# Designs tried in a protein design run: peptides against a protein of PDB entry 4DOW. Part 11

Target 1, 157 residues: chain A of PDB entry 4DOW
Amino acid sequence: TFSWVGRPLPNRKQFQQMYREICMKINDGSEIHIKVGQFVLIQGEDNKKPYVAKLIELFQNGAEVPPKKCARVQWFVRFLEIPVSKRHLLGRSPPAQEIFWYDCSDWDNKINVETIIGPVQVVALAPEEVIPVDQKSEETLFVKLSWNKKDFAPLPP

## One batch from the design tools (peptide; made by RFdiffusion4, then SolubleMPNN)

Design b1_p9_6_s4 (from b1_p9_6 with V1M A3R)
Fold by OpenDDE base, seed 5:
Structure b1_p9_6_s4 (fold): chain B 157 residues (1-157), chain A 9 residues (1-9)
Amino acid sequence: as target 1 above (157 residues)
Amino acid sequence: MIREALARP
């Protein structure tokens, strides 16, 4: 279950109440607080790994009946989400922990918070830096490049 | 901006 933390932020959107933080209650009764700007795993489709996203906004959508707890996100993509015919453009075989900044607007960036699985650590690296692959970093994801459905590119400064 | 933002602790 999800609940808002704190008071709504000031905004002029008629049917939206914006928040800085949301509380996720886990099955064992513990709570995880997630804030705007953090990275999260989003429920994937059947037989697929979770999606990765950065939280941009947290808001209650009052235009829906009943109101829904939502988020706007910046998507990342996993290598295996890229079409097979274009994977060669990377020029290397990436480790499973590498993700890519999705530099397109064709994906809906609005989600229901109920699809959030939990937080995840994402670390940005320079193109020349080596991705550490060991048990210590097994749950950490790394991003070096963006993907815009045409080619890979270095992350902007 | 993107890389610097992601590199923040």
Scores: peptide ipSAE 0.162, ipTM 0.828, DockQ to the pose 0.038; fails the geometry check
Fold by OpenDDE base, seed 2:
Structure b1_p9_6_s4 (fold): chain B 157 residues (1-157), chain A 9 residues (1-9)
Amino acid sequence: as target 1 above (157 residues)
Amino acid sequence: MIREALARP
C-alpha cells in the first residue's frame, strides 16, 4: 500500500499533484518512507533482477481514470541488461554491484509507484575509485559510467 | 554534472 506523505507541492502541471514523499506499507505493517531524490528498486520481469532508478518526481496523475500514484525516474541499467553484443565495450568484467546511468530517452521514465520494491543505496564513484566487492550483498550499488546504447562514457563531475 | 545530480538528495 502506498500513500502520500505531506501536502502537494506547488506546480503548474494540469491534472498532476506533486509530492515530496510517499509511504510504503509493507507486509508486517511497518512503513518505509521514500522521498524524491532517493534510489529505488523497481519490479522486473520474471526471473530478472529488479530495475534500479532514481526518483525524480512523485505525483498523482489525475488525467488517468482512476488517478494513479506515479513517479518519474532516472533509469540505471545493470550490466546484464546490456545487449550481449555490446558488453565487450566496457573492456572489463564489472562487479555485480556496478550499475550504469542510462543516457537515453527511449525508456519511459514514468512508473506506477506500485512497482517500487523498496529503497536502495547508489553511490557515484570517480573512474579511479575502487568499487568495494561484496559478493554476498548488493545492499549498495555503484555507478561510474553512463550507457547510451552505443557506448559507455565516464560520468561527468 | 551527472555525479552532482546523483549526489543531490
Scores: peptide ipSAE 0.165, ipTM 0.828, DockQ to the pose 0.035; fails the geometry check
Fold by OpenDDE base, seed 4:
Structure b1_p9_6_s4 (fold): chain B 157 residues (1-157), chain A 9 residues (1-9)
Amino acid sequence: as target 1 above (157 residues)
Amino acid sequence: MIREALARP
């Protein structure tokens, strides 16, 4: 179950109510609050790891009937989501914790909030920084590069 | 810009 937290933000869009925060109530009755700017895991396909995204906007889409709770996101891509034929372009074998900024517009960046599994920690690193693989940080994801379906590129400052 | 944006959770 998802519910808005706080009042709608000032917005000029006719059929949209924008919010800063949403509450996700999970099966055990506990609540997780997720805010714009945080990173989330999105439900993937069968036998696939969840997608990773940064929340850019949270909004209720009143143009739909019934209204839907939605988010606009910036996508990341896991290494194993990249076509096998192009993985060699990275020039190295990345750790499992590395993800890539998806620098394309071909993937719809609007999602239903119901596809959100939960929050995840994502940390941007300089290319020379080492990705820590200790037990305490194994669920933390790291990004150094972007992927644009053609090649990898340094993440702009 | 992107790194800074990512640093703003």
Scores: peptide ipSAE 0.161, ipTM 0.834, DockQ to the pose 0.038; fails the geometry check
Fold by OpenDDE base, seed 1:
Structure b1_p9_6_s4 (fold): chain B 157 residues (1-157), chain A 9 residues (1-9)
Amino acid sequence: as target 1 above (157 residues)
Amino acid sequence: MIREALARP
């Protein structure tokens, strides 16, 4: 289950209440608090790895009946989500921990919070920095480049 | 910009 934490933030949208934080309650009774700006895993399709996203907004959509708890996100893309015909543009075989900033507006960036699996660690690196792959970092994802459906580009500062 | 945004909580 998901529940809002704290009071709604002031905003100009008539039918939306914005929040800073949401609480995800797991079956064992434990709670995970997720905040705007945090990175999360989003439920993927069958036989696919979860999507990766950064939370931009948390809001209750009052325009829907009943109101739904939603989020706006910045998408990342995994290498295997990139079309096969364009993967060669990277010029290297990335480690499994590498993801790419999705620099395109064609994807719907609104999600239902119920699709959030949980938080994930994402670290931005310079192109020359080495992605560490050890037991402690296996769950950490790394981003060096953006992908705009045409080419890869370095992340601007 | 983007890297900075990623660093922000």
Scores: peptide ipSAE 0.156, ipTM 0.826, DockQ to the pose 0.037; fails the geometry check

Design b1_p9_7_s1 (from b1_p9_7, 7 letters changed)
Fold by OpenDDE base, seed 2:
Structure b1_p9_7_s1 (fold): chain B 157 residues (1-157), chain A 9 residues (1-9)
Amino acid sequence: as target 1 above (157 residues)
Amino acid sequence: KPKKYNPFE
């Protein structure tokens, strides 16, 4: 169950009410609050690891019937999501905790909040920084590079 | 049960 936290933020978009925070109530009754700017895991395909995204906007979309709780996201991509024919461009075998900033506009960046599994920690690193790998690959993810469907590049500002 | 999202669609 998802519910908005706080009052709608001022905005000029018709049919949209923007929010800063959303509350996710899980099965045991506990609550997790997720804010704009945080990172989340999103349900992926069957037998696949969850997608990773940064929340850019939280909004209720009144243009839909019925209104839907939505988010605008910046996508990240896991190495295994990169086409097999392009993976060699990285020039190394990344640890399981490494993800890449998706630097293309061809993907729909609007999601329904119901697809959010939960929060995740994402840490940006400089190229020379070593990724501290532990047994919990989903505990903390690390990003050094972007992926634009053609090549890897330094992380965007 | 929430619907899975596929950004590759």
Scores: peptide ipSAE 0.056, ipTM 0.766, DockQ to the pose 0.842
Fold by OpenDDE base, seed 1:
Structure b1_p9_7_s1 (fold): chain B 157 residues (1-157), chain A 9 residues (1-9)
Amino acid sequence: as target 1 above (157 residues)
Amino acid sequence: KPKKYNPFE
């Protein structure tokens, strides 16, 4: 169950009510609050790991009937989401915790909030920094580079 | 090539 937290943010978009925070109620009765700017795991395809994204907008889409709770996201990609023919461009075998900033606009970046599995920690690193792979940080994902379907590039500042 | 999430599917 998802519910809005706080007052709608001022905006000029017709049929949309924007919010800064959403509450995710889980089965044990506890709740997790997720805010714009945080990173989330999103339900993926069968037998695939969840997608990773940064929340950039939370909004209720009043143009739909019934209105839908939605989010606009900045996508990340896991290495295995990159086409096999392009993976060699990285020049290294990345650890499982590495993800890449998706630097293209061809993907739909609107999601239903009900597809959000939960929050996840994403840490930006400089290219020379080593990704820690220990049990204490096993749930943390790391990003160094962007992927624009043609090549890898330094992470946008 | 894996397909990215589409909320309208």
Scores: peptide ipSAE 0.058, ipTM 0.728, DockQ to the pose 0.134
Fold by OpenDDE base, seed 4:
Structure b1_p9_7_s1 (fold): chain B 157 residues (1-157), chain A 9 residues (1-9)
Amino acid sequence: as target 1 above (157 residues)
Amino acid sequence: KPKKYNPFE
């Protein structure tokens, strides 16, 4: 169950109410609050790891009947989401915890909040910094580079 | 589940 937290933010979009925070109530009754700017795991396909994204906007889409709780996201990609023919461009075998900033606008970046699994920690690193791969840090994802469907590049500012 | 697709295709 997802519920808005706080009052709607001012905006000029005709059919949208903007919010800064949403409350996710999970099975045990506990609540997780997620804010714009945080990173989330999103339900993926069967037998696939969850998608990773940064929340850019939270909004209720009043153009739909009934209104839907939605989010606008900045996508990240896992290494296995990159085409096989392009993976060699990385020049290394990345650890499972590494993700890449998706530097393209060709993907639909609107999601239903009901697809959000929960928050996740994403840490930006310089290329020379070591990604820790242990059980204690397994929940943390790391990003060093962007992917623009053509090549890997330094992380955007 | 969300679809990472090109909406212009």
Scores: peptide ipSAE 0.074, ipTM 0.771, DockQ to the pose 0.221
Fold by OpenDDE base, seed 5:
Structure b1_p9_7_s1 (fold): chain B 157 residues (1-157), chain A 9 residues (1-9)
Amino acid sequence: as target 1 above (157 residues)
Amino acid sequence: KPKKYNPFE
């Protein structure tokens, strides 16, 4: 169950109410609060790892019937989401914890909040920094580069 | 125009 936290933010959009924070109530009754600017795991394809994204906006879309709780996101991609024929462009074998900033506009960046699994920690690193690999779990993800469907590039400052 | 991909819809 998802519910808004706090009052809606001022905006001029006719059918949208924007929020800073949303509450996710899970099975055991506990609550997880997620805010704009945080990173989340989103339900992926069957038998695949969850998608990773940064929350840009939280809003209720009143243009839909019934109204939907939505989010706008900045997508990240896992290495295995990159076409096999282009993976060599990285020039190395990345650890499973590395993700890439998706620098394309061909993907819809609107999601329904019910697809959010939970928050995740994403740490930005310089290209020369070593990723601390944890073989036990994928608790923290790391990003060094962007991917624009053509090549990898350093993250903008 | 190309259709935008949405992995969740």
Scores: peptide ipSAE 0.046, ipTM 0.724, DockQ to the pose 0.091

Design b1_p9_7_s2 (from b1_p9_7, 7 letters changed)
Fold by OpenDDE base, seed 1:
Structure b1_p9_7_s2 (fold): chain B 157 residues (1-157), chain A 9 residues (1-9)
Amino acid sequence: as target 1 above (157 residues)
Amino acid sequence: KPEKYYPFE
C-alpha cells in the first residue's frame, strides 16, 4: 500500500495535492519511503524488465473519482528498449547496467504510484568514466547519454 | 503505464 508522508506542498493546481514523499508498505510490514528526485522501478509488461524513472512530482489527482495517487516521472530507457535498427548508433555494446535518459515527450510521464516496484540507484557518469561492473554495484544503474529516438547525446553538464 | 517503446521499427 501507498500513503502520503508529510503535509501537502504549496500548490496552485486546481485538482492536485502535491507531496514530496510517499510511503510504500510491503508485505513483511516494513516501509520504504520514496522522495521526489529519487529513482524507481516501474512495473513493465509481461516478461519485460521494469521501466526506470526519476520521480519529479508526487501528487494526488483529485480530478479522478476516486482520487488517485500519482507521480510524474522522467523516463529512462534500457538499451534493449532501443529499436534494433538504431542500436548501432551507440557505437559500442553497453553493459546491462547502462540506461539512457529518454529525451522525448511522446511518452506519458504520469503514472499511478501502484506501479512502483521499488527504489533503484541510478548514477550519472561522464562519457569517459568507466561503468563499474562488480558484484557490489550489480544492482546500480548508470546513465551517460540521452536518447531522443534519433540519436544518442551526452547529458548536459 | 507508459506507451510501449517497441524495439522494432
Scores: peptide ipSAE 0.024, ipTM 0.657, DockQ to the pose 0.118
Fold by OpenDDE base, seed 3:
Structure b1_p9_7_s2 (fold): chain B 157 residues (1-157), chain A 9 residues (1-9)
Amino acid sequence: as target 1 above (157 residues)
Amino acid sequence: KPEKYYPFE
């Protein structure tokens, strides 16, 4: 169950009500609040790991019938989502915790909030920084580079 | 369901 938190933010889009925060009620009855700017896991295909995204905006889309609670996201991509034929371009074997900023516009960046599994920690690192692999950081994902379907590039500061 | 990049492409 998802519900908006707070009043709608001022916006000029006719059919959209924008929000800063959404409340996600999970199975045990507890509530998780997710805000714009946070990173989330998005439900993937069967037998696939969840997608990773950064929330850019939260909005109710009144243009749909019935209205839908939606989000605009910045996608990340896992290494295994990159075509096999292009993985060599990284020049190294990344740890499982590494993800990449998806630097293309060919993916629809609008999602239904119902596809959100929950929040996830994403940490940006400099290329020379080592990704820590310990019990405390197992759930943390790390990003150093972007991927634009052609090559990898350093993240801008 | 978001449209995604496939590893076998």
Scores: peptide ipSAE 0.026, ipTM 0.659, DockQ to the pose 0.126
Fold by OpenDDE base, seed 4:
Structure b1_p9_7_s2 (fold): chain B 157 residues (1-157), chain A 9 residues (1-9)
Amino acid sequence: as target 1 above (157 residues)
Amino acid sequence: KPEKYYPFE
């Protein structure tokens, strides 16, 4: 169950109410609060790892009946989501914890909040920095580069 | 659900 936290933020969109934070109530009754700017795991296809995204906007879509709680996100892509024929462009075999900033606008960046599995830690690193794969942070994901469907590029500061 | 790559196609 998802519910808004706080009062709506000012916006000019006729059928939308924007929020800064949402509360996710999980099975055991506990609550997890997620805010704009945080990273989340989004439900993926069966037998596949969840998608990774950064929340950039939380809003209720009043144009729908009933109104839907939605989010606009910045997508990340896992290495295994990249076409096999293009993986060689990376020039290395990335650790499982590495993800890439998706630098394209062809993917719908609007999601229903019910697809959010939970928050996840994403840390940006410089290309020369080592990803601590076998350390006490296996649940942490790391991003060094962007992917624009054509090539990998250094992540902008 | 966003449209993703199909790496094995």
Scores: peptide ipSAE 0.027, ipTM 0.656, DockQ to the pose 0.106
Fold by OpenDDE base, seed 5:
Structure b1_p9_7_s2 (fold): chain B 157 residues (1-157), chain A 9 residues (1-9)
Amino acid sequence: as target 1 above (157 residues)
Amino acid sequence: KPEKYYPFE
């Protein structure tokens, strides 16, 4: 289950209440707090790895009945989510821990918080920096480049 | 239009 943490933030939207933090209660009874600005794993389709996203906004949509807990996100893509015909544009074989900032507007960036699996650590690296690949764990993801469906590009400084 | 966000900004 998901519940808001703290008071709503001021906003101009009539049917929307914004929040900074949400609490996720998992099966073992423990709680995970997730804040705006953190990175999360989002439930993917069957036989697919979870999506990776940065939380931009947390809000309750009061226009819906019943009200829905939602989030706006910045999407990231895994290498295997990129079309096979375009993967060669990277010019290298990325480690499994590398993700790419999705620089397109075609994806709906609103999600239901119930699709959140949990938090994940994402670290930004310069293009020339080597991604530290740890065979013991792939818990940390790394981002160097953006992907705009046409080509890869360095992230702005 | 939504604001464009960059990672870690």
Scores: peptide ipSAE 0.021, ipTM 0.603, DockQ to the pose 0.041

Design b1_p9_7_s3 (from b1_p9_7, 8 letters changed)
Fold by OpenDDE base, seed 5:
Structure b1_p9_7_s3 (fold): chain B 157 residues (1-157), chain A 9 residues (1-9)
Amino acid sequence: as target 1 above (157 residues)
Amino acid sequence: KPEKYDPFK
């Protein structure tokens, strides 16, 4: 169950109410609060790892019937989401914990909040920094580069 | 048109 936290933010959109924070109530009754600017795991394809994204906006879309709780996101991509024919462009075999900033606008960046699995920690690193790999879990993800469907590039400052 | 999967859309 998802519910808004706090009052809606001022905006001029006719059918949208924007929020700063949302509450996710899970099975055991506990609550997890997620805010704009945080990183989340989103349910992906069957038998695949969850998608990773940064929350840009939280809003209720009143133009839909019934109204839906939505989010706008900045996508990240896992290495395995990159076409096999282009993976060599990285020039190395990345650890499973590395993700890439998706630098394209061709993907729909609107999601339903019900697809959010939970928050995740994403740490930005310089290209020369070593990723502390933990093979037991994928608790923390790391990003060094962007991917624009053509090549990898250093993260913008 | 490439789209990121959303199972609830």
Scores: peptide ipSAE 0.318, ipTM 0.864, DockQ to the pose 0.133
Fold by OpenDDE base, seed 4:
Structure b1_p9_7_s3 (fold): chain B 157 residues (1-157), chain A 9 residues (1-9)
Amino acid sequence: as target 1 above (157 residues)
Amino acid sequence: KPEKYDPFK
């Protein structure tokens, strides 16, 4: 169950109400609050790891009946989402915790909040910094590079 | 141009 937190933010979009924060109520009755700017895991396909994204906007889409709770996201991509023929461009075998900033606009960046599994920690690192890979840090993801469907590049500012 | 899959759409 997802519920808006706080009052709607001012905006000029006819059928949208903007919000800063949403509350996710999970099975045990506890609540997780997620804000714009945080990173989330999103439900993926069967037998695939969850998608990773940064929340850019939270909004209720009043153009739909009934209104839908939505989010605009910046996508990240896991190494296994990159085409096999392009993976060699990385020049190394990345750890499972590494993700890449998706630097393209060809993907739909509007999601339903119901697809959000929960928050996740994403840490930006310089290329020379070591990604810690241990069981205690498995919950943290790391990003060093962007991917633009052609090559890897330094992280956007 | 493939779009990233959303299982709830």
Scores: peptide ipSAE 0.318, ipTM 0.866, DockQ to the pose 0.114
Fold by OpenDDE base, seed 2:
Structure b1_p9_7_s3 (fold): chain B 157 residues (1-157), chain A 9 residues (1-9)
Amino acid sequence: as target 1 above (157 residues)
Amino acid sequence: KPEKYDPFK
């Protein structure tokens, strides 16, 4: 169950009420609050790892019937989501915790909040920084590079 | 054709 936290933010978009925070109530009754700017895991394809995204906007879309709780996201991509023929361009075998900033506009960046599995920690690293892969940071994902469907590049600002 | 994200659609 998802519910908005706080009042709608001022905006000029017809049919849209924007919010800063949403509450996710899970099965045990506990609540997780997720804010714009945080990173989330999103339901992926069957038998695939969840997608990773940064929340850019949270909004209720009144243009839909019934209104839907939505989010605008910046996609990240896991290494295994990259076409096999292009993976060699990385020039190394990345650790499982590495993800890449998706630097293309061809993917729909609007999601339904109901597809959010939960929050996740994403840490940006400089190229020279080593990704710590231990039990303590097992749940943390790391990003060094962007992927634009053609090549890897330094992280966008 | 890109097909990112379609779990509930």
Scores: peptide ipSAE 0.273, ipTM 0.843, DockQ to the pose 0.135
Fold by OpenDDE base, seed 1:
Structure b1_p9_7_s3 (fold): chain B 157 residues (1-157), chain A 9 residues (1-9)
Amino acid sequence: as target 1 above (157 residues)
Amino acid sequence: KPEKYDPFK
């Protein structure tokens, strides 16, 4: 169950009410609050790991009937989501915790909030920094580079 | 190439 937290943010978009925070109610009765700017895991394809994204907008889409709670996201991509023919461009075998900033606009970046599994920690690193591969920190994902369907590049500033 | 899949759409 998802519910809005706080007052709608001022905006000029017709049929949209924007918010800064949502509340995710889980089965044990506890709740998790997720804010714009945080990173989340999103339900992926069957038998695939969840997608990773950064929340950039939270909004209720009043143009739909019934209105839907939505989010606009900045996609990240896991290495295994990159086409096999392009993976060699990285020049190394990345650890499982590495993800890449998706630097393209061809993917739909509007999601239903119900697809959000939960928050996740994403840490940006410099290219020379080592990604720690430890079970105690395995829940943390790391990003060094962007992927634009053609090549890997330094992270956007 | 197909767009990123949303299982709820």
Scores: peptide ipSAE 0.326, ipTM 0.867, DockQ to the pose 0.132

Design b1_p9_7_s4 (from b1_p9_7, 6 letters changed)
Fold by OpenDDE base, seed 1:
Structure b1_p9_7_s4 (fold): chain B 157 residues (1-157), chain A 9 residues (1-9)
Amino acid sequence: as target 1 above (157 residues)
Amino acid sequence: KPEKFYPFE
């Protein structure tokens, strides 16, 4: 169950009410609050790992009937989501915890909040920094580069 | 090392 937290933010979009925070209530009754700017796991397809995204906007889409609780996201991509023919462009075998900033606009960046599995920690690293692979950091994802469907590039400072 | 990274600005 998802519910808005706080008052709607001022905006000029005719059919949208924007929010900064949403509450995710899970089966045991506990609640997880997720805010704009945080990172989340999004339900993937069958036999696929969840997608990773940064929340850019939280909004209720009043143009739909019934209104939908939605989010706009910045996508990240896992290495195994990169086409096989282009993976060699990285020049290395990345650890499983590495993700890449998706620097393309061809993907729909609107999601239904019901597809959110939960929050996830994403840490940006400089290229020379080592990705920790210990058990304590297994749940943390790391990003060093962007992917624009043509090549990998360092994140802008 | 940059002070800020693009994803967190």
Scores: peptide ipSAE 0.023, ipTM 0.637, DockQ to the pose 0.027
Fold by OpenDDE base, seed 5:
Structure b1_p9_7_s4 (fold): chain B 157 residues (1-157), chain A 9 residues (1-9)
Amino acid sequence: as target 1 above (157 residues)
Amino acid sequence: KPEKFYPFE
């Protein structure tokens, strides 16, 4: 179950109410609060790892019947989501914890909040920094580069 | 009209 936290933020968009925070009530009765700017895991396809995204906006879409709780996101992509024929462009074999900033507009960045699995930790690193792969950091994801379907590029400062 | 966005503010 998902519910808004706090009052709607001021906005002028027709059919939309903007929010800063949403509450996830999970099966054991506990609650997880997620805010704009945090990173989340999004439900993937069957037998696929969850997608990774940063929350940009939280809003209720009144244009739908009934209204839906939605989010706009910035997508990240896992190495194994990149076509096999283009993986060589990275020039190295990345650890499983590395993800890439998706720098394309071909993916719909609107999601239903019900597809959110939960929060995840994402850490930005400089190209020369080593990605830790020990047990304590197993659940943390790391990003160094962007991917635009043609090549990899350093993240902007 | 794309808005500039940085992954980590």
Scores: peptide ipSAE 0.022, ipTM 0.596, DockQ to the pose 0.034
Fold by OpenDDE base, seed 4:
Structure b1_p9_7_s4 (fold): chain B 157 residues (1-157), chain A 9 residues (1-9)
Amino acid sequence: as target 1 above (157 residues)
Amino acid sequence: KPEKFYPFE
């Protein structure tokens, strides 16, 4: 169950109410609050790892019937989501914890909040920094580069 | 033009 936290932000978009924070109630009755700017895991397809995204906007879409709780996101991609024919452009075999900033606009960046699995920690690293792969950091994802469907590029500092 | 967005702004 998802519910808005706080009052709607000032917004001139018709049929849309924007929010800063949403509450996710999980099975044990506890609540997880997720804010704009945080990173989340999004439900993936069967037999695939969840998608990774940064929350840009949280809004209720009143144009739909019934109204839907939605989010606008910035996508990240996992290495295995990159076409096989282009993976060699990375020049290395990345650890499973590495993700890439998706620097393209061809993907729909609007989601239903019901597809959010939960928050995830994402840490930015310089290309030369080593990604720690130990039990303490197994739940943390790391990003060094962007992917624009043509090549990899360093993240801006 | 869409505004350029960076990962950790």
Scores: peptide ipSAE 0.022, ipTM 0.599, DockQ to the pose 0.035
Fold by OpenDDE base, seed 2:
Structure b1_p9_7_s4 (fold): chain B 157 residues (1-157), chain A 9 residues (1-9)
Amino acid sequence: as target 1 above (157 residues)
Amino acid sequence: KPEKFYPFE
């Protein structure tokens, strides 16, 4: 169950009510509050790891019938989501915790909030920084580079 | 097209 937290933010879009925070109520009755700017796991395909995204906007889309709770996101990609033929462009074998900023516009960046699994921690690192891989705790993801379907590139400062 | 954002703005 997802519910808006707080009052809607001012915006100019006719059919959209924008929010800064949403409440996710899980099965045990506890609540997780997720805010714009945080990172989340999005439900993936069957037998696939969840997608990773940064929440850019939270909004209720009144243009849909019935109105839908939605989000705009910045996508990240896991290494295994990159085509096999292009993985060599990284020049190294990344740890499982590494993700890449998806620098393309071909993916729809609008999602239904019901596809959100939960929050996830994402940490930006400089190229020379070592990813602290911990076999006991692999929940934190790390990003050093962007991927634009053609090549990898350093993240802008 | 989505606008370009920075990861940790």
Scores: peptide ipSAE 0.021, ipTM 0.602, DockQ to the pose 0.042

